# Peptides against a protein of PDB entry 4AID, part 1

All scores and structures are predictions.

Target 1, 242 residues: chain A of PDB entry 4AID
Amino acid sequence: FDIKRKTIEWGGKTLVLETGRIARQADGAVLATMGETVVLATAVFAKSQKPGQDFFPLTVNYQEKTFAAGKIPGGFFKREGRPSEKETLVSRLIDRPIRPLFVKGFKNEVQVVVTVLQHDLENDPDILGMVAASAALCLSGAPFMGPIGAARVGWVDGAYVLNPTLDEMKESKMDLVVAGTADAVMMVESEIQELSEEIVLGGVNFAHQQMQAVIDAIIDLAEHAAKEPFAFEPEDTDAIKA
Positions, changes and structure headers below are counted from each chain's first letter, unless a header gives other numbers.
Peptide ipSAE is a variant of ipSAE made for these designs: the mean of its two directions, with the distance scale d0 fixed at 1.0 Angstrom where the peptide's residues are scored. Compare it only between designs on the same protein; published cut-offs may not carry over.
A fold fails the geometry check if it doesn't show the stated peptide or something in it is severely misdrawn.

## One batch from the design tools (peptide; made by RFdiffusion4, then SolubleMPNN)

Design b1_p11_2_s3
Fold by OpenDDE base, seed 1:
Structure b1_p11_2_s3 (fold): chain B 242 residues (1-242), chain A 11 residues (1-11)
Amino acid sequence: as target 1 above (242 residues)
Amino acid sequence: MKKKLPKYMLP
């Protein structure tokens, strides 16, 4: 097995991005670990478009499957069924920042699957899932103009906290999720309790600054482990306006 | 020599 790993210190925690051990049948596959929370992201894309495909067929599926059930509160064996509210929300959090970064005119089917393998009850798999999905796409050879980074920012005792634990979040006046590229913020999602706009904007800037180490880690992993870029040229749609 | 980023990755 050609296993490649990147490890960084991030918000006082060790982030590990690994490829080449599992899901080798995918175009990209990343095992991401923070604390004892572990996610597998896979990216698969079709090598051709369907005839008459009018829209970009991107599907993102985040799932907290039964393998994490030793620590998830409410350990119901979820039978194969409808996604939970959390799984639906996190699937959208991953979809929103990545969808605009595909090369214009690419209409091949893309499937991103994020599976929670382990949960420590401290590190939320959502941010880790966003990072892992970004890394898996960058490794895949898909026409994706990533990476994205992601961060959660809390406000505890008058300070910003990067990726607060589930216990620190009970004391936080802010739940701010940010995703972006090296150059731009692509998505903000926020729940705020009686904070000034200045503190919230400062939180977005803090998140964008702190995610650069993750972006750099994905780049370093991709320089070593990415597949050959898929040969895609958009059809010249500008020639039909004469 | 800086390795070149994959064709689609942002610098």
Scores: peptide ipSAE 0.102, ipTM 0.700, DockQ to the pose 0.519
Fold by OpenDDE base, seed 2:
Structure b1_p11_2_s3 (fold): chain B 242 residues (1-242), chain A 11 residues (1-11)
Amino acid sequence: as target 1 above (242 residues)
Amino acid sequence: MKKKLPKYMLP
């Protein structure tokens, strides 16, 4: 097995991105770990467009499987079959920043699946899932103009906190999730309590700065482990320059 | 040889 791994220190935690051990049947597969929270992201894409396909058929599925449910906050043994509200929300958090980064005119089916394998009760799998999905897409050879990074920012004791623990988040006046490329913020989702716009904007900037280390880690992993790029030529060459 | 980034990845 050709196992490739990138490890970085990120917000006082070890982030590990690994490929080549699991889900080798996918186009891209990344096992991501932060603390003891572990996610598997897989990216699969069709090598042809379906006849009459008029929209980009991207599906993102974040799932917290039953074997991890004993370590998931509020984890009753969920019946197999319907996404929870959390799984639906996190699937959207992953979808939002990645969807715009596919090459225009690409209408082959793309499936991103993020599976929580382990939860430590400290590190939320959502940010890790975003990072893992980005990495899996970058490894897949899909026409994805990533990577994205992601970060959660808290505001605790008058300071920004990168990826606060679930316990630190109880004291946080901000839950700010940011995703972006090296150059651009692609998505912001925020819940705030009595904070100035200046502090919130500073939080977005802090998130975007702190996610660069993750972007660089995905790039380094991809230089070593990415598949050959899928031979996709958009009909319009101007679509590559946006 | 520097491996080139995948065609679609932003540098």
Scores: peptide ipSAE 0.139, ipTM 0.720, DockQ to the pose 0.562
Fold by OpenDDE base, seed 5:
Structure b1_p11_2_s3 (fold): chain B 242 residues (1-242), chain A 11 residues (1-11)
Amino acid sequence: as target 1 above (242 residues)
Amino acid sequence: MKKKLPKYMLP
């Protein structure tokens, strides 16, 4: 096993990004841990375009599997069934910032699967899932112009809180999820309670600053563990002047 | 040898 691991302190918590132990059949696979919350992200991409493929076929699937249900409150055995509302929303949160970062003209099938393996009841696996998905794509060799970082920002006692716990979030006047590259904010999703636009914009900037450590951690992991870049040359789109 | 970053992760 060629296990590569990056560990950083992030918002007063240990973030671990690991590759090479599990899901070795994927193009990229990352086990991400924050506290005792654990997610597995896998990225798989087709090595050819399907005949007649007209759009970029990216699928993102976030799953909170039943094995985590021993700790998740309300842990009914999720029978094989339709994604929960949470799973659907988090799948979109992961999709939104990564979709624009694929090389233009790439229309090979891409599948990102994020599986929650463990939940500590403190650290929400959504942000961890975004980070893990970014890392898995960067390791895959897919034509992905990542990494993205992600952060949740709370507003508790008149201050920004990076990745608030589920308990801190009960006191938070803001649930702000931001994803971005080193250079740009790619996605904002916000639920706010009686906060000024200035506080929200400050939260976006805070998130973007705080996610740089995660971006750097993904880069460092990719330098050691990324596959060879897939040989993709976009067809010169100058030939579609008809 | 510094492994070069994947070409898609180069700024």
Scores: peptide ipSAE 0.138, ipTM 0.725, DockQ to the pose 0.608
Fold by OpenDDE base, seed 3:
Structure b1_p11_2_s3 (fold): chain B 242 residues (1-242), chain A 11 residues (1-11)
Amino acid sequence: as target 1 above (242 residues)
Amino acid sequence: MKKKLPKYMLP
C-alpha cells in the first residue's frame, strides 16, 4: 500500500489528508480528518462523453452514514432513500465552488461522493467534506482547475474564529462559509446576526487567508499522489466562428 | 526532479 499523507495544523486543529488506503477503485480518494471528525471523499469520472451530452454532468453527494448517527446531534434514524436537508445543503456547498473549475467543454460524467465516517461532535464535517472533495478531484486526474480551500468563520466575543466548534457556533453572530482557489473567492454562504458589512467582508478575507494552508496541503498531496492528468483537449470552439 | 503540477491544477 502506497499511503500518502499530509498533516497540517489549521485553526488550532490537526487536519490530515490521506490517500492510498481506501476506495482505490475511485479516480481520486481522500480520507480527511479534523479533530476526530472523519470523511471519505471519492471522485470518479467517465473516460468518454455520452453521445448527445450537452451539459456537464457533475453530481455531488454528501452523505452522513447511519453508523455515525449514534453521535450526530439531531440525526434521526434515516429512512433509506432521500438525502436529509443537511446532506442536500452540504452537497450544494461542495458543488458550487468546484463546478466552475472544470475545463470548459468537459462533459464526461463526474461523481463526487463525500461520506462522513466519524463525527466528534465538535468539528462539522461540511468544511472537511469540501476540502476532501477538492483533494479527491486534484488526485483523480480529472480536468479540474483546483484545488479549492474552504473555511467556516464565526464571530465570537468580537473576533473572527476559524472553523468554530458546534458549541462555539452557538455563541457566534456569524456562520460564514467561504470556498476559493489560491487567487479567488469562488463561493460565499452566510447566516449573519446584525453585523456590519465591514465585519462580513473582513470575515471573507480572513477565510480566504486561512484556507491557503489547506490549498498548499492539497497541492503537496497531489504532487506526490495524483494520477496522470486525463488527456482532454477542449474542442476549439474558436474554429466554429471563422 | 520536481514533479510538474498536474496539468489542470492552478499553481
Scores: peptide ipSAE 0.176, ipTM 0.732, DockQ to the pose 0.601

Design b1_p11_4_s1
Fold by OpenDDE base, seed 2:
Order: structure tokens, then sequence, then C-alpha cells
Structure b1_p11_4_s1 (fold): chain B 242 residues (1-242), chain A 11 residues (1-11)
């Protein structure tokens, strides 16, 4: 087994990105760990476009599997195959920043599946899922112009906190989720309590700065473990609008 | 100059 691993210290926690052990049938697969929270991201893409495909068929599915439910807050035995509200929201958090980064005109089916395998009750799998999905796409050979990084920022005792624990979040006046590339913020989602715009904007900047280490870690992993890029040349559709 | 991954994937 050719196992590649990248490990970084990130917000006082060890982030591990691993590929080559699990889900080898996917185009990209990353096992990501932060604390004792563990997610598996898989990326699969079709090698051809379906006849008559008019939109980009990206599906992102974040799921908390029942075997992890004993460690997931509010995880009653989900006997029913519908995504929870949390799974739906996190699937959107992952989708939003990655969707714009696919090469324009690519309309092959892409499926990103993020599975929570373990939860430590401290580290929320959402940020880890975003990072893992980004890494899996970068390894896949899909025409994805990532990586993205992601970060959660709290505001506790008059300071920014990177990826606050679930307990620190109870004291936080801010829940700020940011995703971006090395160069740009792609997504912001925020819940704030009586904070100035300056503090919130500072939080976005803090998040974007702190996610660079993750972006660099994904790049380093991809340099050693990415599949050959899928040969995709977008038809120059900009020549038809002149 | 580290090439951006997106520039690496375009080759």
Amino acid sequence: as target 1 above (242 residues)
Amino acid sequence: MKKKLGEWLKK
C-alpha cells in the first residue's frame, strides 16, 4: 500500500491528511483527522459527460454514519436514509466554496462524499470535512482549481480563536466559518452576537490567514499522491459570444 | 516559485 500522509500543527491541534489506505476505488480519497475526529472524503468523477447534460452535476454529501452516532452530539440512531438538518447544512458549506473552482464547461458528474467516522465531542467534523473534501478533489485528477482551506473562528474573551472546541463555542460571541483559496475568500457563513463589523472582518482575515497552512498541506500531499490530471480542455465557449 | 496546484493540474 502506498500510503501518503501530511501532518501539520493547526490551531494547537494536529491535523493529519492521509491517502492510499482506504477507498482506493475513488478517484480521490482522504482520511482526515483532527484530535479524535475522523472523516473520510471521497471524490469520484465521470470520465465523460452525459448526453444532454446542461448543468454541472456536482453532488456533495456530508454524512454522519450510525457507527459514529454514539460519539456524535444529538446522534440518535438515524434509521432513516434522509440527511439531517446538520448533514444538509454541512453539505452546503462544502459545496459552496468548491463549486466555483471547477473548470468552466466541465459537466461530468462529480460526487463528493464526506463521511464522519469518529467524533471526539470537541472538534466539529464540518471544518475537517471541508478540508478533506478539498484534499480528495485535489488528489482525484478532476479539473478542480483548488485547494480550498477552511477555518472556524470564534471570539472568546476579546480574542480570535481558531477552530474553537464545542465547549469554547458556548462562550464564543462569533461562529464564523470561512472557506477560501490561497488568494481569495470563497465563502463566509457567520453567526455573531453584538460584535463590531471591524471584529467580524478581522475574523475573516484571521481565518483566511490561518487556512493557508492547510492549503499548503493539501498541495504538499497532492504533489506526492495526486493522480494524473484528467485531460479536459474546455471548449472555448467565450468565442461564441462575440 | 511553487506553482499553484491549479497551475500544476493544467499541465
Scores: peptide ipSAE 0.018, ipTM 0.573, DockQ to the pose 0.168
Fold by OpenDDE base, seed 3:
Structure b1_p11_4_s1 (fold): chain B 242 residues (1-242), chain A 11 residues (1-11)
Amino acid sequence: as target 1 above (242 residues)
Amino acid sequence: MKKKLGEWLKK
């Protein structure tokens, strides 16, 4: 097995991105670890467009498996069938920043699946899931103009905190999730308690700065482990210059 | 044209 791994220190935690061990049938597959939280992201894309396909058929599914439930706060034994509210929200957090980064005119079916394998009770798997999904897409050969990075920012004791623990979040006046490329912020989601717009904007900038190390780590992994780019030529040549 | 590795990552 050709296992490729990138490891970085990120916000005082070890982030590991690994490919080549599991889910090799996917176009891209990444096992991501932060602390003791572990997620598997897989990206699969169709090699042809369906006849009459008029929209880009991207599906993103974040799921927390029942075997991880002994370490998931509030994880009742999931009845099989419908995503929880959390799974639905996190699936949207992953979808929002990645959807606009596909090459215009690409209408092949794309499925991203993020599965929580382990939770450490400190590191929320949502940010890790965003990073892993980005990495899996970059490895896949799909016409995806990533990577994205992602970060959560807290505000604790008058300072920004990168990816605060679940315990630090109880003291935080901000829950700010940011996703972006190297050059641009693509998504902001925020819950804020009595903070100025200046502090919030500073938090977005802080997140975007801190995610650069993750973007670089995904690029380094992809340079070593990515599949050959899928031979897609969009009909509209103007979409190649953005 | 064979697309080079990382062509999508650099656009």
Scores: peptide ipSAE 0.049, ipTM 0.624, DockQ to the pose 0.353
Fold by OpenDDE base, seed 4:
Structure b1_p11_4_s1 (fold): chain B 242 residues (1-242), chain A 11 residues (1-11)
Amino acid sequence: as target 1 above (242 residues)
Amino acid sequence: MKKKLGEWLKK
């Protein structure tokens, strides 16, 4: 197997991005690990547009599989076939920042699937899933203007905490999820307990700074393992504004 | 490879 791996230290934890072992039939596939939490992201895209396709058909599916259920709280009660509230929410958290980064006029079907394979009960697979999905898209050859990074920011003992553990989150006055490119914040989702706007804005900036190492890691992995870019010419829509 | 990846990542 031609396995490519990138490893970085991120928020005092080892982040591993791996490709070439699993899901080789996908356009892009990344196994991401942080602590003992493990996710598989796959990206698949159609090589043609459907006749009469008027919108961009992106589907994002985050799922926590029953084989991981022995390590995921409440996972053993998950009946196959209905997304949990968490799975639905995280699917949207992944969708929101990636959707605007596809080249304008690209209307081929894209499917991103993030599967939680293992959970350590410390590192939430949602952030890891966002990172893995970004990496899988960058490897796929799809006309995706990524990568995105993602980070969770907590506010614990009067300080920002990058990707707080599930236990640290019980003490956190902030659950701030940020996703962005190298240059821009693309998405913010926040649950805040009586914090100033200044602290929240500082948290967004902190997240965006801390995700740069992840963005760089995805770029480095993609430089070594990405497929050839799909031949797509964006419609020159700037000619209609004259 | 760098240029081609960069063609999507740098636009």
Scores: peptide ipSAE 0.024, ipTM 0.616, DockQ to the pose 0.458
Fold by OpenDDE base, seed 5:
Structure b1_p11_4_s1 (fold): chain B 242 residues (1-242), chain A 11 residues (1-11)
Amino acid sequence: as target 1 above (242 residues)
Amino acid sequence: MKKKLGEWLKK
């Protein structure tokens, strides 16, 4: 097995991005770990467009499967059933920043699946899932103009906290999720308790700065493990308007 | 034009 691994210290936690062990049948697959929280992201894309495809068919599916039910609070076996509210929200959090980064005119089916394999009860799998999905897309050879980074920012004791624990989040006046590229913020989602706009904007900037280490880690992993870029030539959309 | 991997990741 040709296993490639990138490890960084990020917000006082070890982030590990690994490829080549699991889901080798996917176009891209990344096992991401932060603390004892573990996610598997897979990216698969069709090598042709479906006849009559008029929109970009991106599907993002985040799943907290109960195979971690020995450590996840609320140990109900999720029956094969409707996504939880959390799974639906996190799927959208991953979708929002990645969707605009696909090359214009690419209408091949893309499926991103993020599966929570383990949860430590400290590190939320959502940010880790965003990072893993970004990495899996960069490894896939899909015409994705990533990577994205992601970060959660809290406001605890009058300071920004990068990726607060679930316990620190109970004391946080801010739940700010940011995703972006090296150059741009692509998505902000925020729940704020009585904070100034200045503190919130400062939190977005803090998140964007702190995610650069993750972006660089994904790039380094991709330089060593990415598939050859898919040969996609966008149709000259200017030739259809003449 | 086939972009090289590094041209996808550095934009």
Scores: peptide ipSAE 0.016, ipTM 0.533, DockQ to the pose 0.341

Design b1_p11_7_s2
Fold by OpenDDE base, seed 3:
Structure b1_p11_7_s2 (fold): chain B 242 residues (1-242), chain A 11 residues (1-11)
Amino acid sequence: as target 1 above (242 residues)
Amino acid sequence: MKKKLPKIWLP
Protein backbone atom coordinates (compact mmCIF):
# COMPACT_ATOMS: atom_id res chain seq x y z
CA PHE B 1 0.00 0.00 0.00
CA ASP B 2 1.41 3.39 -0.95
CA ILE B 3 0.12 5.44 2.00
CA LYS B 4 0.82 9.15 1.71
CA ARG B 5 0.21 11.51 4.61
CA LYS B 6 0.46 15.23 5.22
CA THR B 7 0.44 16.56 8.78
CA ILE B 8 0.26 20.23 9.79
CA GLU B 9 -0.41 22.18 12.95
CA TRP B 10 -3.52 24.28 12.34
CA GLY B 11 -5.19 26.52 14.92
CA GLY B 12 -3.34 24.71 17.73
CA LYS B 13 -4.58 21.28 16.50
CA THR B 14 -2.97 18.56 14.40
CA LEU B 15 -4.56 18.22 10.96
CA VAL B 16 -3.74 14.94 9.17
CA LEU B 17 -4.60 14.23 5.54
CA GLU B 18 -4.03 10.58 4.52
CA THR B 19 -4.55 8.67 1.27
CA GLY B 20 -3.84 5.16 -0.06
CA ARG B 21 -5.09 2.96 2.84
CA ILE B 22 -8.90 2.94 2.34
CA ALA B 23 -11.47 3.52 -0.44
CA ARG B 24 -8.86 2.84 -3.21
CA GLN B 25 -11.70 2.11 -5.66
CA ALA B 26 -12.61 5.83 -5.60
CA ASP B 27 -10.94 8.30 -7.96
CA GLY B 28 -9.83 10.24 -4.86
CA ALA B 29 -10.06 9.23 -1.21
CA VAL B 30 -8.81 11.11 1.86
CA LEU B 31 -8.94 10.23 5.52
CA ALA B 32 -8.79 13.52 7.40
CA THR B 33 -8.25 13.87 11.15
CA MET B 34 -8.36 16.94 13.40
CA GLY B 35 -8.03 16.23 17.09
CA GLU B 36 -9.96 12.97 17.41
CA THR B 37 -12.58 13.89 14.78
CA VAL B 38 -12.15 11.69 11.68
CA VAL B 39 -13.79 11.92 8.26
CA LEU B 40 -13.47 9.97 5.02
CA ALA B 41 -13.98 11.90 1.81
CA THR B 42 -14.34 10.09 -1.52
CA ALA B 43 -14.58 11.57 -4.98
CA VAL B 44 -15.80 9.52 -7.96
CA PHE B 45 -16.35 10.83 -11.47
CA ALA B 46 -17.66 9.28 -14.67
CA LYS B 47 -15.13 8.91 -17.50
CA SER B 48 -17.74 9.95 -20.08
CA GLN B 49 -20.69 12.31 -20.32
CA LYS B 50 -24.19 10.83 -20.57
CA PRO B 51 -25.87 11.46 -23.95
CA GLY B 52 -28.05 14.58 -23.72
CA GLN B 53 -26.52 15.77 -20.39
CA ASP B 54 -27.27 19.51 -20.29
CA PHE B 55 -26.12 20.44 -16.74
CA PHE B 56 -23.12 19.55 -14.52
CA PRO B 57 -24.27 16.52 -12.42
CA LEU B 58 -22.40 17.13 -9.14
CA THR B 59 -23.73 15.42 -6.00
CA VAL B 60 -22.31 16.07 -2.53
CA ASN B 61 -23.37 13.83 0.36
CA TYR B 62 -22.21 14.51 3.89
CA GLN B 63 -23.22 11.72 6.29
CA GLU B 64 -22.69 10.96 9.96
CA LYS B 65 -22.70 7.19 10.57
CA THR B 66 -24.61 5.66 13.49
CA PHE B 67 -21.40 4.25 15.04
CA ALA B 68 -20.20 7.87 15.48
CA ALA B 69 -23.61 8.93 16.92
CA GLY B 70 -22.57 8.14 20.52
CA LYS B 71 -20.14 11.07 20.15
CA ILE B 72 -22.42 13.48 18.20
CA PRO B 73 -24.31 16.12 20.24
CA GLY B 74 -28.04 15.71 19.50
CA GLY B 75 -27.39 12.55 17.41
CA PHE B 76 -30.37 10.24 17.75
CA PHE B 77 -29.82 6.75 16.29
CA LYS B 78 -30.37 7.58 12.62
CA ARG B 79 -32.81 5.40 10.77
CA GLU B 80 -31.35 4.68 7.33
CA GLY B 81 -33.17 7.06 4.99
CA ARG B 82 -33.31 10.82 4.35
CA PRO B 83 -30.35 13.00 5.39
CA SER B 84 -30.79 14.93 8.63
CA GLU B 85 -31.08 18.72 8.55
CA LYS B 86 -27.39 18.93 9.63
CA GLU B 87 -26.29 16.51 6.89
CA THR B 88 -28.27 18.53 4.31
CA LEU B 89 -26.76 21.85 5.48
CA VAL B 90 -23.16 20.53 5.57
CA SER B 91 -23.62 18.89 2.13
CA ARG B 92 -24.54 22.38 0.84
CA LEU B 93 -21.56 24.01 2.64
CA ILE B 94 -19.26 21.57 0.78
CA ASP B 95 -21.12 21.90 -2.57
CA ARG B 96 -21.22 25.73 -2.74
CA PRO B 97 -17.45 26.45 -2.94
CA ILE B 98 -16.48 23.39 -5.07
CA ARG B 99 -19.19 23.57 -7.78
CA PRO B 100 -17.87 26.74 -9.52
CA LEU B 101 -14.29 25.34 -9.59
CA PHE B 102 -15.00 22.58 -12.11
CA VAL B 103 -13.80 23.31 -15.64
CA LYS B 104 -16.62 24.88 -17.67
CA GLY B 105 -18.21 22.38 -20.04
CA PHE B 106 -17.37 19.35 -17.83
CA LYS B 107 -20.69 17.46 -17.51
CA ASN B 108 -19.52 14.03 -16.38
CA GLU B 109 -21.22 12.77 -13.21
CA VAL B 110 -19.26 13.65 -10.03
CA GLN B 111 -20.07 12.23 -6.62
CA VAL B 112 -18.43 13.51 -3.43
CA VAL B 113 -19.20 11.54 -0.25
CA VAL B 114 -18.01 12.70 3.17
CA THR B 115 -18.50 10.20 6.00
CA VAL B 116 -17.92 11.06 9.65
CA LEU B 117 -16.06 8.11 11.19
CA GLN B 118 -15.34 9.61 14.62
CA HIS B 119 -16.29 12.74 16.56
CA ASP B 120 -14.30 14.04 19.56
CA LEU B 121 -17.07 16.39 20.84
CA GLU B 122 -14.71 19.36 20.34
CA ASN B 123 -13.97 19.59 16.60
CA ASP B 124 -16.99 19.85 14.31
CA PRO B 125 -16.63 17.47 11.30
CA ASP B 126 -18.10 20.06 8.86
CA ILE B 127 -14.86 22.07 8.35
CA LEU B 128 -12.85 18.85 8.30
CA GLY B 129 -15.33 17.46 5.74
CA MET B 130 -14.86 20.52 3.49
CA VAL B 131 -11.05 20.13 3.66
CA ALA B 132 -11.24 16.37 3.04
CA ALA B 133 -13.62 16.79 0.06
CA SER B 134 -11.27 19.37 -1.47
CA ALA B 135 -8.30 17.04 -1.00
CA ALA B 136 -10.17 14.02 -2.44
CA LEU B 137 -11.12 16.02 -5.56
CA CYS B 138 -7.51 17.22 -6.03
CA LEU B 139 -6.30 13.59 -5.81
CA SER B 140 -8.98 12.26 -8.19
CA GLY B 141 -7.73 13.64 -11.51
CA ALA B 142 -11.14 15.31 -12.08
CA PRO B 143 -10.99 18.74 -13.81
CA PHE B 144 -11.42 20.55 -10.47
CA MET B 145 -9.56 23.88 -10.17
CA GLY B 146 -9.06 23.59 -6.41
CA PRO B 147 -8.00 23.13 -3.77
CA ILE B 148 -10.33 24.98 -1.48
CA GLY B 149 -9.50 25.60 2.13
CA ALA B 150 -12.13 26.13 4.80
CA ALA B 151 -12.22 27.63 8.28
CA ARG B 152 -14.68 28.44 11.03
CA VAL B 153 -14.08 31.71 12.85
CA GLY B 154 -15.43 32.56 16.28
CA TRP B 155 -15.36 35.84 18.20
CA VAL B 156 -14.50 35.16 21.85
CA ASP B 157 -13.31 37.73 24.41
CA GLY B 158 -12.85 40.38 21.70
CA ALA B 159 -10.64 38.19 19.45
CA TYR B 160 -10.92 35.93 16.40
CA VAL B 161 -10.67 32.19 17.16
CA LEU B 162 -9.80 29.72 14.39
CA ASN B 163 -12.00 26.59 14.43
CA PRO B 164 -13.34 27.15 17.96
CA THR B 165 -14.35 24.06 19.89
CA LEU B 166 -18.02 23.30 20.51
CA ASP B 167 -17.50 24.67 24.05
CA GLU B 168 -15.76 27.88 22.85
CA MET B 169 -18.65 28.35 20.38
CA LYS B 170 -21.06 28.73 23.35
CA GLU B 171 -19.18 31.95 24.25
CA SER B 172 -18.70 33.05 20.62
CA LYS B 173 -20.63 36.01 19.19
CA MET B 174 -19.84 34.74 15.68
CA ASP B 175 -20.18 31.50 13.76
CA LEU B 176 -18.45 32.34 10.47
CA VAL B 177 -17.69 29.57 7.96
CA VAL B 178 -15.47 30.62 5.06
CA ALA B 179 -14.26 28.61 2.08
CA GLY B 180 -11.92 29.77 -0.66
CA THR B 181 -9.03 29.15 -3.00
CA ALA B 182 -5.55 30.56 -2.44
CA ASP B 183 -6.62 33.72 -4.32
CA ALA B 184 -10.34 34.12 -3.58
CA VAL B 185 -13.14 33.70 -1.06
CA MET B 186 -15.73 31.39 -2.67
CA MET B 187 -18.29 31.06 0.13
CA VAL B 188 -19.28 32.76 3.38
CA GLU B 189 -21.92 31.49 5.78
CA SER B 190 -22.42 33.44 9.01
CA GLU B 191 -24.47 33.63 12.18
CA ILE B 192 -23.66 36.89 13.99
CA GLN B 193 -24.69 38.30 17.37
CA GLU B 194 -24.46 42.11 17.65
CA LEU B 195 -21.10 42.53 15.82
CA SER B 196 -20.05 45.32 13.47
CA GLU B 197 -19.61 44.72 9.73
CA GLU B 198 -15.92 45.59 10.22
CA ILE B 199 -15.46 42.69 12.69
CA VAL B 200 -17.27 40.29 10.30
CA LEU B 201 -15.17 41.39 7.29
CA GLY B 202 -12.06 41.05 9.46
CA GLY B 203 -13.22 37.50 10.29
CA VAL B 204 -13.50 36.64 6.56
CA ASN B 205 -9.97 37.95 5.99
CA PHE B 206 -8.69 36.04 9.05
CA ALA B 207 -10.30 32.81 7.78
CA HIS B 208 -8.84 33.27 4.29
CA GLN B 209 -5.35 33.84 5.74
CA GLN B 210 -5.59 30.83 8.10
CA MET B 211 -6.80 28.44 5.36
CA GLN B 212 -3.63 28.98 3.25
CA ALA B 213 -1.75 26.37 5.31
CA VAL B 214 -4.53 23.85 4.52
CA ILE B 215 -4.46 24.71 0.80
CA ASP B 216 -0.67 24.23 0.78
CA ALA B 217 -1.06 20.90 2.63
CA ILE B 218 -3.58 19.65 0.02
CA ILE B 219 -1.27 20.75 -2.82
CA ASP B 220 1.70 18.94 -1.22
CA LEU B 221 -0.38 15.76 -0.74
CA ALA B 222 -1.66 15.96 -4.34
CA GLU B 223 1.84 16.48 -5.84
CA HIS B 224 2.78 13.13 -4.29
CA ALA B 225 -0.52 11.19 -4.50
CA ALA B 226 -2.80 12.62 -7.22
CA LYS B 227 -3.80 10.51 -10.21
CA GLU B 228 -2.91 11.73 -13.66
CA PRO B 229 -5.26 14.57 -14.69
CA PHE B 230 -8.27 13.27 -16.61
CA ALA B 231 -7.88 14.11 -20.29
CA PHE B 232 -10.67 16.67 -20.68
CA GLU B 233 -10.67 19.38 -23.30
CA PRO B 234 -13.71 21.67 -23.20
CA GLU B 235 -15.23 22.35 -26.63
CA ASP B 236 -15.40 26.05 -25.67
CA THR B 237 -11.88 27.54 -25.68
CA ASP B 238 -13.18 30.69 -23.90
CA ALA B 239 -13.54 28.59 -20.71
CA ILE B 240 -9.70 28.23 -20.61
CA LYS B 241 -9.10 32.01 -20.13
CA ALA B 242 -10.63 32.43 -16.62
CA MET A 1 -1.90 31.06 -19.13
CA LYS A 2 -2.93 27.98 -17.12
CA LYS A 3 0.18 26.34 -15.72
CA LYS A 4 -0.56 22.63 -15.96
CA LEU A 5 1.01 21.53 -12.73
CA PRO A 6 2.00 17.95 -13.63
CA LYS A 7 -0.69 16.20 -11.50
CA ILE A 8 -3.39 18.72 -10.47
CA TRP A 9 -6.01 20.79 -12.28
CA LEU A 10 -4.77 24.08 -10.84
CA PRO A 11 -5.94 27.37 -12.35
Scores: peptide ipSAE 0.089, ipTM 0.636, DockQ to the pose 0.199
Fold by OpenDDE base, seed 1:
Structure b1_p11_7_s2 (fold): chain B 242 residues (1-242), chain A 11 residues (1-11)
Amino acid sequence: as target 1 above (242 residues)
Amino acid sequence: MKKKLPKIWLP
């Protein structure tokens, strides 16, 4: 197997991005690890547009499957069933920042699947899933103008904390999830307890600064392991409005 | 002109 790996120190934790060992049938596939939390992201895209396709058919599916259920509190043996509230929310958190980054006019079907393989009960797989999905899309050759980075920011004892543990989050006055490119914040989601707008804005800026190391790590992995870019030229629809 | 890296779509 041609295995490529990028490892960085990120918020006092080791982040590992790996490709080439598993899910080789996907257009892009990334195994991401932080602590003992492990996710698999896969990206698959259609090589043609369906006749009469009028919208961009992107599907994002985040799933915490039964293999992690020995460590996930309340992990019932999910028989093939409706996504949990968490799985639905995290699927949207991944979708929101990536959807606008596809080349305008691209209407081929795209499927992103993030599967939690292991959970350590300290590192939430949602941020790791966002990072892994970004990396899988960059490796796929799809016309995706990424990477995105992502970060969670807490506010504990009057300081910003990057990707707080689930235990540190119990003491945090902020749950701030940010996703962005190198140049821009693309998405903010926040739950805040009695904090000033200045502290919240500072948290967004802190997240965007801290995610640059992840963006650079995805770029470095993609330089070594990405498939050839899919040849896509949008039809020049601006030539029909003269 | 946004620089394409040789193998990825860059913004």
Scores: peptide ipSAE 0.133, ipTM 0.662, DockQ to the pose 0.206; fails the geometry check
Fold by OpenDDE base, seed 2:
Structure b1_p11_7_s2 (fold): chain B 242 residues (1-242), chain A 11 residues (1-11)
Amino acid sequence: as target 1 above (242 residues)
Amino acid sequence: MKKKLPKIWLP
């Protein structure tokens, strides 16, 4: 087994990105760990476009499997095959920043599946799922102009906190989720309590700065473990506006 | 010409 691993210290926690042990049938697969929270991201893409495909068929599915449910807050034995509200929201958080980064004109089916395998009750799998999905796409060879990083920022005792624990979040005046590339913020989602615009904007900047280490870690992993880039050339659609 | 690293799509 050719196992590649990248490990970084990130917000006082060890982030591990691993490929080559699991889900080898996917185009990209990353096992991501932060604390004892563990997610598996898989990316699969079709090698051709379906006849008559008019939109980009990206599906993102974040799921909390029943074997992890004993460690997931609010995880009753989900006997029903419908996404929970949390799974739906996190699937959108992952979708939002990645969707714009696919090469224009790419209309092959893409499926991103993020599966929570373990939860430590401290580290939320959403941020880890975003990072893992980004890494899996970068490894896949899909025409994805990533990586994205992601970060959660709290505001506790008058300071920014990177990826606050679930307990620190109870004292936080901010729940700020940011995703971006090296160069740009792609998504902001925020819940704030009585904070100035300056503090919130500073939180976005803090998040974007702190996610660079994750972006660099995904790039380093991809240099060693990515599949050959899928041979896709966008048709030059800029030639049709004359 | 977008810079391709040997194994990844670059922005």
Scores: peptide ipSAE 0.106, ipTM 0.656, DockQ to the pose 0.206
Fold by OpenDDE base, seed 5:
Structure b1_p11_7_s2 (fold): chain B 242 residues (1-242), chain A 11 residues (1-11)
Amino acid sequence: as target 1 above (242 residues)
Amino acid sequence: MKKKLPKIWLP
């Protein structure tokens, strides 16, 4: 097994990105760990466009499977059923920043699946899932102009906190999720309690700065472990308007 | 200018 791993310290926690052990049938697959929270992201893309495909068919599916039900609060066996509200929201949080980063004109089917394998009750799998999905896409060879990084920012005791624990989040006046590239913020989602716009904008900037270490870690992993880039030439869309 | 690194798509 050719297992490649990148490990960084990030917000006082160890982030591990691993590939080559699990889901080898995917185009990209990353096992991401922060604390004792563990997610598996897989990226799969079709090697051809379906006849008559008019839109980009990206599907993102985040799943908190009950194999961690001994540690996840609310340990009802999720019967095979409708995604929870959280799973639906996190699937959208992953979708939003990655969708615009695909090469224009690419209309091959892309499936990103993030599965929570373990939860430590401190580290929320959503940010880890965003990072893992980004890494899996970068490894896949898909025409994805990533990586994205992601970060959650809290406001606790008058300071920014990177990826606050679930307990720290109870005292936080801010739940700010940011995703971006090295050069740009791509997505902001925020729940704010009586904070100035200046503090919120400062939180976005803080998140974007702090996610650079994750972006660099994904690049380093991809340089070693990525598949050959898929040979995609975008049709010159200027030739269809003449 | 989109930089193709030898094995990855980069912006």
Scores: peptide ipSAE 0.099, ipTM 0.659, DockQ to the pose 0.204

